Peptides against a protein of PDB entry 5OOQ. Designs and how they scored, part 2

Target 1, 227 residues: chain A of PDB entry 5OOQ
Amino acid sequence: YREDVRQVVTHPANALSFLQPGRLVEISVNGKDNYGWGAVVDFAKRINKRNPSAVYTDHESYIVNVVVNTMYIDSPVNLLKPFNPTLPEGIRPAEEGEKSICAVIPITLDSIKSIGNLRLYMPKDIRASGQKETVGKSLREVNRRFPDGIPVLDPVKNMKIEDEDFLKLMKKIDVLNTKLSSNPLTNSMRLEELYGKYSRKHDLHEDMKQLKRKISESQAVIQLDDL

## One batch from the design tools (peptide; made by RFdiffusion4, then SolubleMPNN)

Design b1_p8_2_s1 (from b1_p8_2, 4 letters changed)
Fold by OpenDDE base, seed 2:
Structure b1_p8_2_s1 (fold): chain B 227 residues (1-227), chain A 8 residues (1-8)
Amino acid sequence: as target 1 above (227 residues)
Amino acid sequence: MDIGELLK
């Protein structure tokens, strides 16, 4: 059920507006590499230059660059490609007792476990010498201030996700959390269906928005050519 | 409205 909420929260229709520079996000790459809380640098739509026709899932359609302070020191960070979320082998968080460094890693939305209700001040040039380390210090300070955990954005109260299908999804999750449902499989299927409907609705809205933008851009170009 | 508290 937490995964279902995560899927909705990390959907680009919901998440992108909260991925401002400095936004704290909890990062888990491939469901196993937990980097903990990092800070968003920026994000961009994922473009495959080699295969422009590549279709990505919603959760893989954007690349988010994040500063983490938990990168294993011997990770081949020099092999990181800024717009490639496929991390080289050996890129991993430091384990207990290992030394860590600050790094900027490109991740997909699917690698976000949670979005924090906090933002750091981000340096203008994160690539400048020492800037990642500055963010790393800030991350440590945040963790110090919130020993019980960094506050997570509330999907409804903070993120203002008021979509009826999402609210239904949340209600079902609440019911499932309160009631030991005798049929978890049926409930999971219904949840997936609701999420599917939600996703499709949002996809349509985004498509409409994109179309409107394209129309506006085309009209602007026409007006410039007529002047 | 920037909902996040900025850690200054």
Scores: peptide ipSAE 0.032, ipTM 0.714, DockQ to the pose 0.517
Fold by OpenDDE base, seed 4:
Structure b1_p8_2_s1 (fold): chain B 227 residues (1-227), chain A 8 residues (1-8)
Amino acid sequence: as target 1 above (227 residues)
Amino acid sequence: MDIGELLK
């Protein structure tokens, strides 16, 4: 159900109006690479200059440029292509104990885990020297101020999503959450196991997505070599 | 540091 909510929230019809410069978004690329909270720079409709006839899903039809402060320091950030959400190999968040840097990465709407209820003040030119680091400092400050997590936009109250099916979904979630909170087992080792299984399932799903992308890229390369 | 505004 959380994924269903995410799909609705991150749909262009709902998300784009909240992707103003400085908007905080929680980023998970390919469901595997969690960059944490980043700040929106801008977004644009995805255009494939090489294949103008390319059809993208709604969630892949826009590219959002975001500043993250969790990029692994040795990531090949110089290989990042503006408005190309296919990230080069080695582009990843820093793991525990690794050093991180600030970077601007292009992501799809599908890579947005949540949309925050906070907007940062953004520099006019984020690509200017030191500007992304300034945003990075702001991100650290936000995380410091919200140790329990950055407030997420309420899909109904804030985003005004009034779709009947969505509202029904939200009600179901609320009922389930109530049942879960009332269940003594919520404090049990089972939650960790379920979360672990969910995380693994999510990771597997993302691995599958990555594999599918790699296959598609390989096929595209083959097609280019056959031309 | 002015980090922006919380949108309600």
Scores: peptide ipSAE 0.035, ipTM 0.731, DockQ to the pose 0.201
Fold by OpenDDE base, seed 3:
Structure b1_p8_2_s1 (fold): chain B 227 residues (1-227), chain A 8 residues (1-8)
Amino acid sequence: as target 1 above (227 residues)
Amino acid sequence: MDIGELLK
């Protein structure tokens, strides 16, 4: 159930408006590498220059650059490619007893475990010497101030996700959490169906948005040619 | 260090 909520929360239609510079996000890459809480630098739509026709899933269609302070010190951070979420071998968080460093890593929306209800002040140039370390110090200070965990955005109250299908999903999750008596298989299928309907609706909305953008871009080009 | 305004 938590995963279903995460899928909705991290969908581009919902998440992108909350990925401002300095937004705290909890990061888990490939369901294995937990970097903890990091700070958003920026995000961009994923573009494959080698294959412009590449179609990505919604959760893989954007790249989010994040500062983490938990990178293993001997990780080959020099091999990191900007806007490439496929991380080189050896890029991992520090384990217990290992030293960590600050790094900027590109991740997909699918690697966001939670979106925090906090933002850090971000340097204008995060690539400048010492800037990522400054953010790293701020992350440590936030963790110190919130020993019980960083507050997470409420999907309804904070993110204003008012989609009927999502609200139905949330209600079903609440019912499932309270009522152990319903067939788990039937409930999972219904949740998947509701999520599928939600995803399709948002896919259509994004398609419309992209189409409107293309139309606007084409009109702008026409206006430039007429000038 | 002034953790800039926790913009909620």
Scores: peptide ipSAE 0.035, ipTM 0.735, DockQ to the pose 0.167
Fold by OpenDDE base, seed 5:
Structure b1_p8_2_s1 (fold): chain B 227 residues (1-227), chain A 8 residues (1-8)
Amino acid sequence: as target 1 above (227 residues)
Amino acid sequence: MDIGELLK
């Protein structure tokens, strides 16, 4: 269920409006490389220049650039390609006892474990000398101030995810968390279905939005032709 | 919440 909530929260329809510069996000790349909390630099729609027809999943359709302060010091950060979420070999978080550095890494929405209810003040030019380190210091300060964890955005209260199916999911999760304190097996299948429905609904909404734009554009063209 | 506001 937590994963299912994550899927909804990190869906572009919900997440992008909260990925402002400085937004804190908890990062896990490929479910194994935990960078901890980082700060959003920016995001862009994923474009494959070599294959413009490439279709990405919703969660892979955007690239989020994030500053992390947990990059292993000997990671080949120079091999990082902007807007390429396929990280080079050797790019990893520092393990216990290893030294870390600040780096900007491109990630997908799928690599966002959580979206924080905090934003850092971001330098205008994060790539300028010392700017990443400044953000890194800020991240350390945040972690120091929130020893019990950085506040996470409430999907309903903060993110205003008011989709009925999602609310039902949240209620079910609450009931199941109340029940999972008693029985673990039942929760995963329904969330995939809800996510599938949500994704389809969002796709329909985007299609409707695109259709409305096309209609508006067509009407504008018709008005131009009638002028 | 902006941390900048927290730091003031």
Scores: peptide ipSAE 0.033, ipTM 0.718, DockQ to the pose 0.186

Design b1_p8_2_s2 (from b1_p8_2, 3 letters changed)
Fold by OpenDDE base, seed 5:
Structure b1_p8_2_s2 (fold): chain B 227 residues (1-227), chain A 8 residues (1-8)
Amino acid sequence: as target 1 above (227 residues)
Amino acid sequence: MEIGELLK
């Protein structure tokens, strides 16, 4: 259920509007490399220059650059390629007892575990000397201020995800969390179905939005031609 | 858009 909520929350239709510079996000790369809370630098649509026809899943279709302060000190950070979420071998968070450094890493939306209800003030040039370390200090300060955890955006109250299917999903999750005290198997299939419906609906909504934009642009062109 | 609290 948490994964299912995560899928909806991190869907581009919902997440991107909350990935402003300085937004805190909890990062888990490939489900194993937990960097903890980082700060969003920026994001961009994923473009494969070598294969422009490459189709990515919704959650892999955007690259989010994030500052983390938990990068293992001996990680080959120099091999990091901007906007390439395929991290080089050896790029990992510091383990217990290891020293960490600040780094900017490109991640997919799928690597976002949660979106925080906090934003840091971001330097204008994060790549300037010492700037990522400044953000890293801010991240430490945030963690210090929120020992019980950084507040997560409420999907409904904060993110305004009011899609009926999502609300039904949330209710079902609530009911199922209440019931999952009894039976785990039934919940994943329904959520995949709901997510599939949600994704399709959002795709349709984006298509409609794009179509409306195209119509508006076409109407604007027609109005310009009628002048 | 509820912008989370800016920690300055």
Scores: peptide ipSAE 0.033, ipTM 0.721, DockQ to the pose 0.522
Fold by OpenDDE base, seed 4:
Structure b1_p8_2_s2 (fold): chain B 227 residues (1-227), chain A 8 residues (1-8)
Amino acid sequence: as target 1 above (227 residues)
Amino acid sequence: MEIGELLK
């Protein structure tokens, strides 16, 4: 159900009006690479100059440029292509104990995990020397101020999503959350195990998605080499 | 440091 909510929230019809410069978004690329909270620079409709007839899903039809402060320091950020959401190999968030840098990455709407209820003041030219780092400092400060997490936009109250099916979905989630909170098992060691299993399942699912993507990309490269 | 605005 959370994924269903995410799909609705990140749909262009709902998300784009909230992707103003400085908007905080939680970023997960291909479901595996969690960059945490970043700041929106801008967005544009995805245009494939090489294949103008390319049809993208709604969630892949826009490219959002975001500043992250969690890029692994040795990532080949110089290989990042503007408005290309297919990130080069080696572009990843820093792991625990690794050094990170600020980077602007192009992502799809599908890579947005959450939209924050906060906007940063953004420099006029984010590509100017030191400007990404300024935003990076602001991101650190936000995380410091919100140790329990950055407030997420309420899909109904803030985003004004009034779709009946969506509202029904939200009600179901609320009922489930209430049941979960009332369940004495919530305090049990089993929750950690279930969460661990869920996390692993999620990771496996994302690995599978990435693998499928790599296969698709490899097939596309093969097709390009065969042309 | 002006971080920005919390949008209500």
Scores: peptide ipSAE 0.043, ipTM 0.747, DockQ to the pose 0.200
Fold by OpenDDE base, seed 1:
Structure b1_p8_2_s2 (fold): chain B 227 residues (1-227), chain A 8 residues (1-8)
Amino acid sequence: as target 1 above (227 residues)
Amino acid sequence: MEIGELLK
């Protein structure tokens, strides 16, 4: 359900009106590289100069330039091409214990996890010396002020998404969250243990299912050779 | 440090 919400929220019809300069967005590139919260610089429709007839999905049809303060210091940021969301090899967030720098990264809408209900004041020229670092300091200050997390835009109240199916989805999520929060097990130290046991049981069940399938396939091949 | 406006 969270992914379904994300797809609706990050759709161009909904997201673009909230991608003003300085808007905070939570960034995950290719589902692997989590940059955390960054600030929007600008966005543009994706144009392929080499293939003008290229058709992109809705979530890949725009490029958003964002300032992040979590770029690994030794990342080849000089190889970043403006308005090219295909990031060079080695462009990644800093891991724990690594030093980070500020960088402007071109991303697609699909790389947005969440849109924040906050905007930073952005420098007029983000490419000027020291301006990215200024935004980076502002991002750190925001994170300091919101230790429980940066407030996310409410899709209904703030973004005014009134699609009936979406509203039904949101209601279902709310009911599920209420049930989870009301469950005495949620606060029990045993929940992690039970979930760990459940996850292991599920994995074992899938492994068993795969093994049974392989055995069945092998038996079917043997029967074909005996014919 | 101009912290952005909470766009309420």
Scores: peptide ipSAE 0.044, ipTM 0.751, DockQ to the pose 0.200
Fold by OpenDDE base, seed 3:
Structure b1_p8_2_s2 (fold): chain B 227 residues (1-227), chain A 8 residues (1-8)
Amino acid sequence: as target 1 above (227 residues)
Amino acid sequence: MEIGELLK
């Protein structure tokens, strides 16, 4: 049930407006590499220059650059490619007893476990010497101030997700959490159906938005050529 | 260092 909420929260239609520079996000790559809380640098739509026709899932369609302070010190960070979420072998968080460093890593929306209700002040040039380490110190300070955990954005109260299908999803989750339903399989299928309806609705909305943008861009180019 | 705005 928490995963279903995560899927909605991290959907581009909801998440992108909250991925401002300095936004705290909890990061898990490939379901196994937990980097903890990092800070958003920026994000961009995923573009495959080698395969422009590549279609990504909604959760893989954007790349988010994040500063983490938990990168293993001997990780081959020099092999990291900007806006490439396929991380090189050996890129991993430090384990207990290992030393860590600060790094900027590109991740997909699917690698966001939670979105925090806090933002850090971000340096103008995060690639400049010492800037990542400054953010790393700030991350440590935040963790110190919030020993019980960093506050997470409320999907309804903070993110203002008012979609009827999502609200129905949330209500069903609440009911399932409070009541052992007699048919867990039916409930899971209904949950998937509701999420599917939500996703399809937002996919269509995003497609329309992209189309409108393309039309506007084309019109702007035509106007520039006519001048 | 100012911990940025808690989105109220």
Scores: peptide ipSAE 0.039, ipTM 0.743, DockQ to the pose 0.186

Design b1_p8_3_s2 (from b1_p8_3, 5 letters changed)
Fold by OpenDDE base, seed 2:
Structure b1_p8_3_s2 (fold): chain B 227 residues (1-227), chain A 8 residues (1-8)
Amino acid sequence: as target 1 above (227 residues)
Amino acid sequence: LKYSEKIK
């Protein structure tokens, strides 16, 4: 069901209006190369100049350029072509213990794992010297501020996805989550206590997430006033 | 870090 939600969220009809410059997106290329959270530079409809009649799936029909700060330092980034989502061999995120650099990579909508409820201020010319690194520093700061994860756009509340089938899907997920929580194993007084603790922890986590979000929003506004 | 205002 999470994949089904992702498919709906990342569909062009829903995603494109939220892919403004600076929008945070969580990136996974080919289901294996996790770049973490990056920042949107721009996007464009995919055009195959060699084969103008090429038909792409909805999720492959747009190219999103994103700044990532997790590119392996020895990746052949010079071979990257803007708006070409077929990445050269060797383009990969840094593994644990490896050094990373900032890079702009072209991805498809299908490579978006989640869309964040945050936008960075993006330089006018991201390709200018030092600009990618500036965004990279911003990404690190965001990750520092959100140790429990960057807030994701709510598909219904934020993205206003009102499709009936999607709403049914979301309800099913909620019911399943509730059933998993209401499982007789969870109905034990200890599980009610544990779920109460977990729900309180989740509520506290959500409250902390909301509070951190509010604090981050307030700090972002304050820092804008002090700059 | 200039965060752009959340689109309400």
Scores: peptide ipSAE 0.024, ipTM 0.577, DockQ to the pose 0.397; fails the geometry check
Fold by OpenDDE base, seed 5:
Structure b1_p8_3_s2 (fold): chain B 227 residues (1-227), chain A 8 residues (1-8)
Amino acid sequence: as target 1 above (227 residues)
Amino acid sequence: LKYSEKIK
């Protein structure tokens, strides 16, 4: 259920408006590398220069650059490629007992576990010497101030996700949380179905948006030719 | 540190 909510929350239609510089996000890369809470630097639509026709899933279609303070100190951070979410081998969070450093890593939306209800003040030039470390200190301070965890954006109250399918999903989760007697498998299947419907709806919306854009562009070209 | 609600 949490995953289904995560999928909706991290969908571009919902997430991007909350990925301002300094926004705190909880990061898990490839479902295994937990970097904890990081701070958003920026984001951009994913472009594959080698394959411009590459089609990405919605959750992989954007690259988010985030500052983390949990990078393993011996990670080959110099091999990080801007806007390439495929991280080099050896890029990983520090384990217990290991030293960590601050790094900017490119991630996909799919690597966001949660979006925090907090924003850090971000340096204008995060790549300048010492700036990542400054953000790292801020992250440590936040973690210190919120020992019970950084507050997460409420999908409905804060993010204003009012999609009917999502609301149904949330209601189902609430019911499941309240009624532990329901078959977890049945509930999971229903949630997945609801997410699927939600995703398809958003896909259609994006398609419509793209079509409208294409129409507008075509009309603009026609107008130019008629001039 | 700012809450998103305050930044609106």
Scores: peptide ipSAE 0.021, ipTM 0.550, DockQ to the pose 0.269
Fold by OpenDDE base, seed 3:
Structure b1_p8_3_s2 (fold): chain B 227 residues (1-227), chain A 8 residues (1-8)
Amino acid sequence: as target 1 above (227 residues)
Amino acid sequence: LKYSEKIK
């Protein structure tokens, strides 16, 4: 059920306002490549130049650039493409005993395991020589200061997620954590239903936002033509 | 942490 919470937390409607430069995020790519805690550089809406009509899921619709300090030293980092979350073969975190380097990688929201309650001071130009390494040193220092783990944002208290369906989801999870239900299948279906309702609500909100943007853009064009 | 801030 932790995955259901993660889905809500990492939804664009909730996550984007907390992905400021320097925000710490815990990163797992494709469910297997754990880079640990990295720092957000920036994010942008995912655009497919080859297929402008491409439709992405909510969790894949944005690209987040993050600095990690756990990249395997012999990874082909030169093959990384900006705003391309499909990482080249060989891009992976260093294993135990391997040397690591700092790198900026593009990830989707779905690759975020947790959002931290800490924000680093970020260099203005992260691509400049030595800047990634500076962030890497800061990440190491943070990990040193928080040996029990970096504090995670509370979805309700910190992120102010007050959606009724989400609160019901959280309550259900809490109940299940304290008392096992006699019907695990029904519980799972109920959680999926609650998440589904939440997701649909926010999908509609995003559609409305896009429509409003299109209207505004159309009006702006008309005004320019009238001048 | 002078290089980081806790966001509340």
Scores: peptide ipSAE 0.021, ipTM 0.577, DockQ to the pose 0.383
Fold by OpenDDE base, seed 1:
Structure b1_p8_3_s2 (fold): chain B 227 residues (1-227), chain A 8 residues (1-8)
Amino acid sequence: as target 1 above (227 residues)
Amino acid sequence: LKYSEKIK
């Protein structure tokens, strides 16, 4: 259900009005490269000059330029092309123990994991020397101030998404969260152990089911040969 | 456990 919410929130009809300069967004590129929270520089409608007839999905139809402070230091950032969301090979976030730098990367709406309820003051010329680093420092400060996570925009209260199906979805999620929080297992020190046992039990059950199928299939073949 | 999967 979180993905369903993300799809609605990041749809151009909902997201674009909240992508002002300095807006914090959580970035995940291609479902793999997590850059964490970045700051919006600007956005533009995606135009393919080589193929003007190209039809993009709603979530790929806009390019958002964002400042991130988690770019791997040895990434080929010089190969980044403005408004080209197809990132060159080697463009990735720094892993644990690696050094990072600030960079402006073009992303699609589909690469937005969440939209924060905070905006940074953005320099007028982000490409000027030292400006990206200034934003990077601000991002670090925000993360320091919000150790439990940066506040996310409420889709209903803040973004004013009033679609009935969406509201139903949100209600379902709320109910599930309440059930999860009220579950005694959530606070159990043995939760991890119990989950491990459950997972193993499930796997064994599936294995048994597969074996039973194989036995049944083998028996059926034997019966056919005897006919 | 089922709830966690549904929230995802």
Scores: peptide ipSAE 0.006, ipTM 0.318, DockQ to the pose 0.024

Design b1_p8_3_s4 (from b1_p8_3, 4 letters changed)
Fold by OpenDDE base, seed 1:
Parts: C-alpha cells; sequence; structure tokens
Structure b1_p8_3_s4 (fold): chain B 227 residues (1-227), chain A 8 residues (1-8)
C-alpha cells in the first residue's frame, strides 16, 4: 500500500506543483541507492535528443535536479550530466564509515520516496563554488532539528489529492496503522524475542514436516522391497 | 505548516 501511495504522490499531475526550489525530497535511486533527504534545484521535462520519439512513463518523463549531502567522496561526480538521470557507474551514496560530499544529481520522479513539508531557501546559482556545501549544511541542520524524521506532505491535506479511490486507500492504511499501534505486542520489549521464537518454531515445524516425509518415503521403499 | 529554513 505504501508503494501505491508513492505512485500517486510522485505522479507528475500531483508532484510537480510541489517541486519548487528548495523542496525537501527523500531520494532512492533505482530502489537501491538511498541518498536520504535532498533539496530540489529545478526540474524539466525529459527530452531525448538522440531519440525524440522516445516515450517515457509518467514517472520517468521528468528530470529533477536535487542537492544531496550523502554522495560518496570518491564517486565520479565530474561525469554527471545535467538532466541525464542515467547515472554513471560509481555514483552512489556513502556507506557507513565513508566520507560524503555534496552533489547535484538528476533523478526521475520514480526515485522520490517522499516529498517533505519543508523548503530551504536555495542559492540563486547552485553551481557556484561553495553553494552546494551551503545547502548541505542546511540539510544537516534540518536533520538535526527533526530527529524523528522530516515531516512528509500529507497527500490529502497538503497536496489536495481528492480522488475517491485514493481516499479509500488512505483510509485503509490508517485503519491498518491503528491496528498495528494498538497491538499489545507492538510495545512489547519482547516482540523481537517472541518473533525470533516464532520464526524458529516455524522453521522447526517445517523441518519436522520434511523429516516425516523422509520417514514416510523410507517406509514406502521398505514396503516395496518386502513386496 | 510551511517550514522554511534560511540557508545561512
Amino acid sequence: as target 1 above (227 residues)
Amino acid sequence: LKYSTKIK
């Protein structure tokens, strides 16, 4: 259901009006490379100069340039091409223990995990020396101020998505979240232990089933030999 | 609540 919500939220009809300069967005490239929260620089309709007849999906039809502060320091950022969302090999976020730098990367709408309810004041010329680092400092400050996470735009209240099917989806998610939060096991410090025990029990049960099958098969073979 | 942070 979260993915269904993301598809609706990141659709051009809904997302583009909220991708102003400085808008915070949570970035995951190709579902693998998590850059965390970045700041929107600008966006443009994707144009393929080599193949003007190329048809892109709605979620790939726009390119969003974003400042991230989590780029791996030794990534080949000089190979980045403006408005080309096909990132060169080696462009990746820094892993734990690695140093990171600020970079502007072009992404598609499909690479947006969430849209934040915050905007940074962006420099007029982000390509000028030191400007990306300034935005990077601002991103760090925002993360510091919101230790529980950056507020996400409410699709209904903020984005004014009023589609009936979408509203039903949101209601269903809300009900499920309420049930999950009201479950006594959710607050149990023993939840991990109980889940571990449950998982082990399940594995043991499967092992027992397999052993019983092997025993039955062996007995069947013995009966065939006795015939 | 539109939270705008000034980039210092």
Scores: peptide ipSAE 0.041, ipTM 0.716, DockQ to the pose 0.141
Fold by OpenDDE base, seed 4:
Structure b1_p8_3_s4 (fold): chain B 227 residues (1-227), chain A 8 residues (1-8)
Amino acid sequence: as target 1 above (227 residues)
Amino acid sequence: LKYSTKIK
C-alpha cells in the first residue's frame, strides 16, 4: 500500500506543484540507490532530442534535478548529463564508511520516495563553485534537527489529493496502522527500546559517579601528601 | 539554517 501511495503522490498531477526549488525529497534511484534527502533545484518535462516521438510514462515524463550530499566521492560525476536520468555506471551513494560529496543528479518522479514538508532557501546558481556544498551543509543540518526523520507532506491535508479511490486507500492504511500499533508485539518492542535507552542513561550516570569518586580520591591523596 | 515549512 505504501507503494500505491507513492505512485499517486509522485504522479505529475500531484507532485509537480510541490517541487519548488529547495523542496526536500527523499531519493531512491531504481529502488536500490538510496541517496536520502535531497533538495530540488528544478524540473522540466523530459524531452528526448534524439527521439522526439518517445513516449514516457507519467512518472518518467519529467526530470527533476536534485542536490544530494551522499554521492560517493569517487563516482564519475563528470559523466552526469543534465536532464538525463539514466545515470552513468558508478554513480551511486556512498556506503557506510565511504566519503561522500555533493552532486546534482537528474532523477525521474519515480525516484522520489517522499516529498518533505520543508523547503531550503536555494542559491540562485547552484552550479557555481561552492554552492552545492552549501546546500549539502544545509541538508546535514536538517537531518541533525530532525533526528526522527524529515516531516513528509500529508497527501490529503497538505497536497490536497482528493481522489476518492486514494482517500479509500488512505483510510485502509490508517486502519492497518491502528491495528499494528495496538498489537502487543509492537508495544513490547517499544517498551524494550525505551528500556534500552533508560538502561544506557543509567549506565552513563553510574560512570559519571565513578569518575567523580576517582577524582575525589585523587584529591584526597594529594592532600595527604601535603601533610 | 534557513528553511520554510510553507507548503505552497
Scores: peptide ipSAE 0.415, ipTM 0.919, DockQ to the pose 0.698
Fold by OpenDDE base, seed 5:
Order: sequence, then C-alpha cells, then structure tokens
Structure b1_p8_3_s4 (fold): chain B 227 residues (1-227), chain A 8 residues (1-8)
Amino acid sequence: as target 1 above (227 residues)
Amino acid sequence: LKYSTKIK
C-alpha cells in the first residue's frame, strides 16, 4: 500500500506543484541508493535531444534537480550531466563510516520516496561556490531538529488529492494502522525497542562513569607517587 | 536555519 500511495503522490499531476525550490524530498535512486532527505533546486520536462520521439513513463518524464548532502566523497560527481537522470557509475551515497559531500543530482519522480512538509530558503545560484554546502548544513540541521523524521505532506489534507480510489486506499491504510497500533504485539515490540534504546543509553552512561572513576583513580595514584 | 511550512 505504501508503494501505491507513492505512485500517486509522485505522479506529475500531483507532485510537480509541490516541487518548489527548497522543498524537501526523500530520495531513493533505483530502489537501492538512499540519499536521505534532499532539497529541490528545480525541475524540467525530460527531453531527449537525440531522440525527440522518445516516450517516457509519467514518473520518468520529468527530471528533478536536488541537493543531497550524502554523496560519497569519491563519487565521480564531475561526470554528472545536467538533466540526465542516468547517473554515472560510482555515483552513490556514502555508506556508514564513509565521508560524504554535497552534490546536485538529477533524479526522476520515481526516485522520490516522500515529499516533506518543509521548504528551505534556497540560494539564488546553487552552483556558486559554497552554496551547496550551505544547503547541506541546513539539511543536517533539519535532521537534527526532527529526530523522529521530517514531516511528510499529507496527500489529502496538504496535496488535495481527491481521487475517490485514492481516498479509499487512504482509508484502508488508516484502518490498518489503527489495528496495528491497537495490537498488543505491536505495543510489546515498540516497548521492547524503547526499552532497548533506554538500556543502551543507560549502559553508555555507566561506562562513562566508570571511565571517569578510573581516571580519578589513576590521578590519585600519580599524586601519591609525587608525595 | 530558515525554512517554511507553507505548502503553496
């Protein structure tokens, strides 16, 4: 059902009016390369100059330029072609432990996982020196401020998608979510996850206390030797 | 950080 919602939300008829400069979007390229939340620069209809008669699917018919702050540092970003969503080999998000950089990448609508209810104030010239990094800092700050996730646009309330079949789909999802939330097993699992996080935090605090004690003990021994 | 929650 989530994919069904995504297909409707990211359809040009619905998505384009919400892809203003600075709009936050969650990006997944080819279903595997997760760049996280990025900021929209602009979008344009996809045009194949070599084959003007090329027909694209609705979700591939537009190119959205987005700033991401999760590009792998050694990615060949210089090979990125404006308005070409076919990314060069090696263009990928940084993995855990890898360094990342800011980059502007062209993506299709199909690469949008979700559209956020936040819009950054974008620099006039994003390609100017330092501007991408400024947006990158803003993205980091947003993620910090929204640890539970960036608010997503409500397809009905915010995007005003009024298709009857879609509304029925949303109602079904709501019912299922209610059932899931009311299920004792779900509540138990959530409690277990919360307890796990709490336990880990507690352990870290205890480790820190123990380390501080060891440092104090070592200092005390040094003082005794100096006497 | 400057951002807007304006939808349109």
Scores: peptide ipSAE 0.462, ipTM 0.935, DockQ to the pose 0.698
Fold by OpenDDE base, seed 3:
Structure b1_p8_3_s4 (fold): chain B 227 residues (1-227), chain A 8 residues (1-8)
Amino acid sequence: as target 1 above (227 residues)
Amino acid sequence: LKYSTKIK
């Protein structure tokens, strides 16, 4: 069901209005390359100049340019082509212990895991020297401020997705989550760990709800003291 | 760090 929610949220009809410059998005390319949270630069409809009659799926029909700060330092970033979401071989996030750099990568909507309820202030010219690194510093600061995770947009409350089938899906997920929480997990050692993880997740969810509410109340750009 | 909510 989580994938079903992701498919609806990342559909162009729902996602594009929330992909403003600076919007935080969580990125996974090809289901394996997790870049973490990046910042949207811009987006455009995918055009194949070589094959103008090419038909793309809804989730592959737009290219989103995003700044990431997790690119492996030795990745062949010079081979990146604007508006080409097919990334060259060797383009990958840094693994644990590896050094990373900032890069702008083109991705499809299908590579978005989640859309954050935060927008960074973006430089006017992201391609100028040092600008990507500035955004990279901002991303690090956001992660520092939200150690338990960046708040995700609520599909119903924030994105105003009012499709009846989607609302039914969300309700079903809520019911299942409630049942999972109410099911007496048998007293196995796994229960304490699962309960600890669930309690932490629940606390995180509540914290996210509270943060979402606070963010919704603050319509103005907020300057944090650390940046 | 500057951040904002959705701009309407």
Scores: peptide ipSAE 0.041, ipTM 0.739, DockQ to the pose 0.610

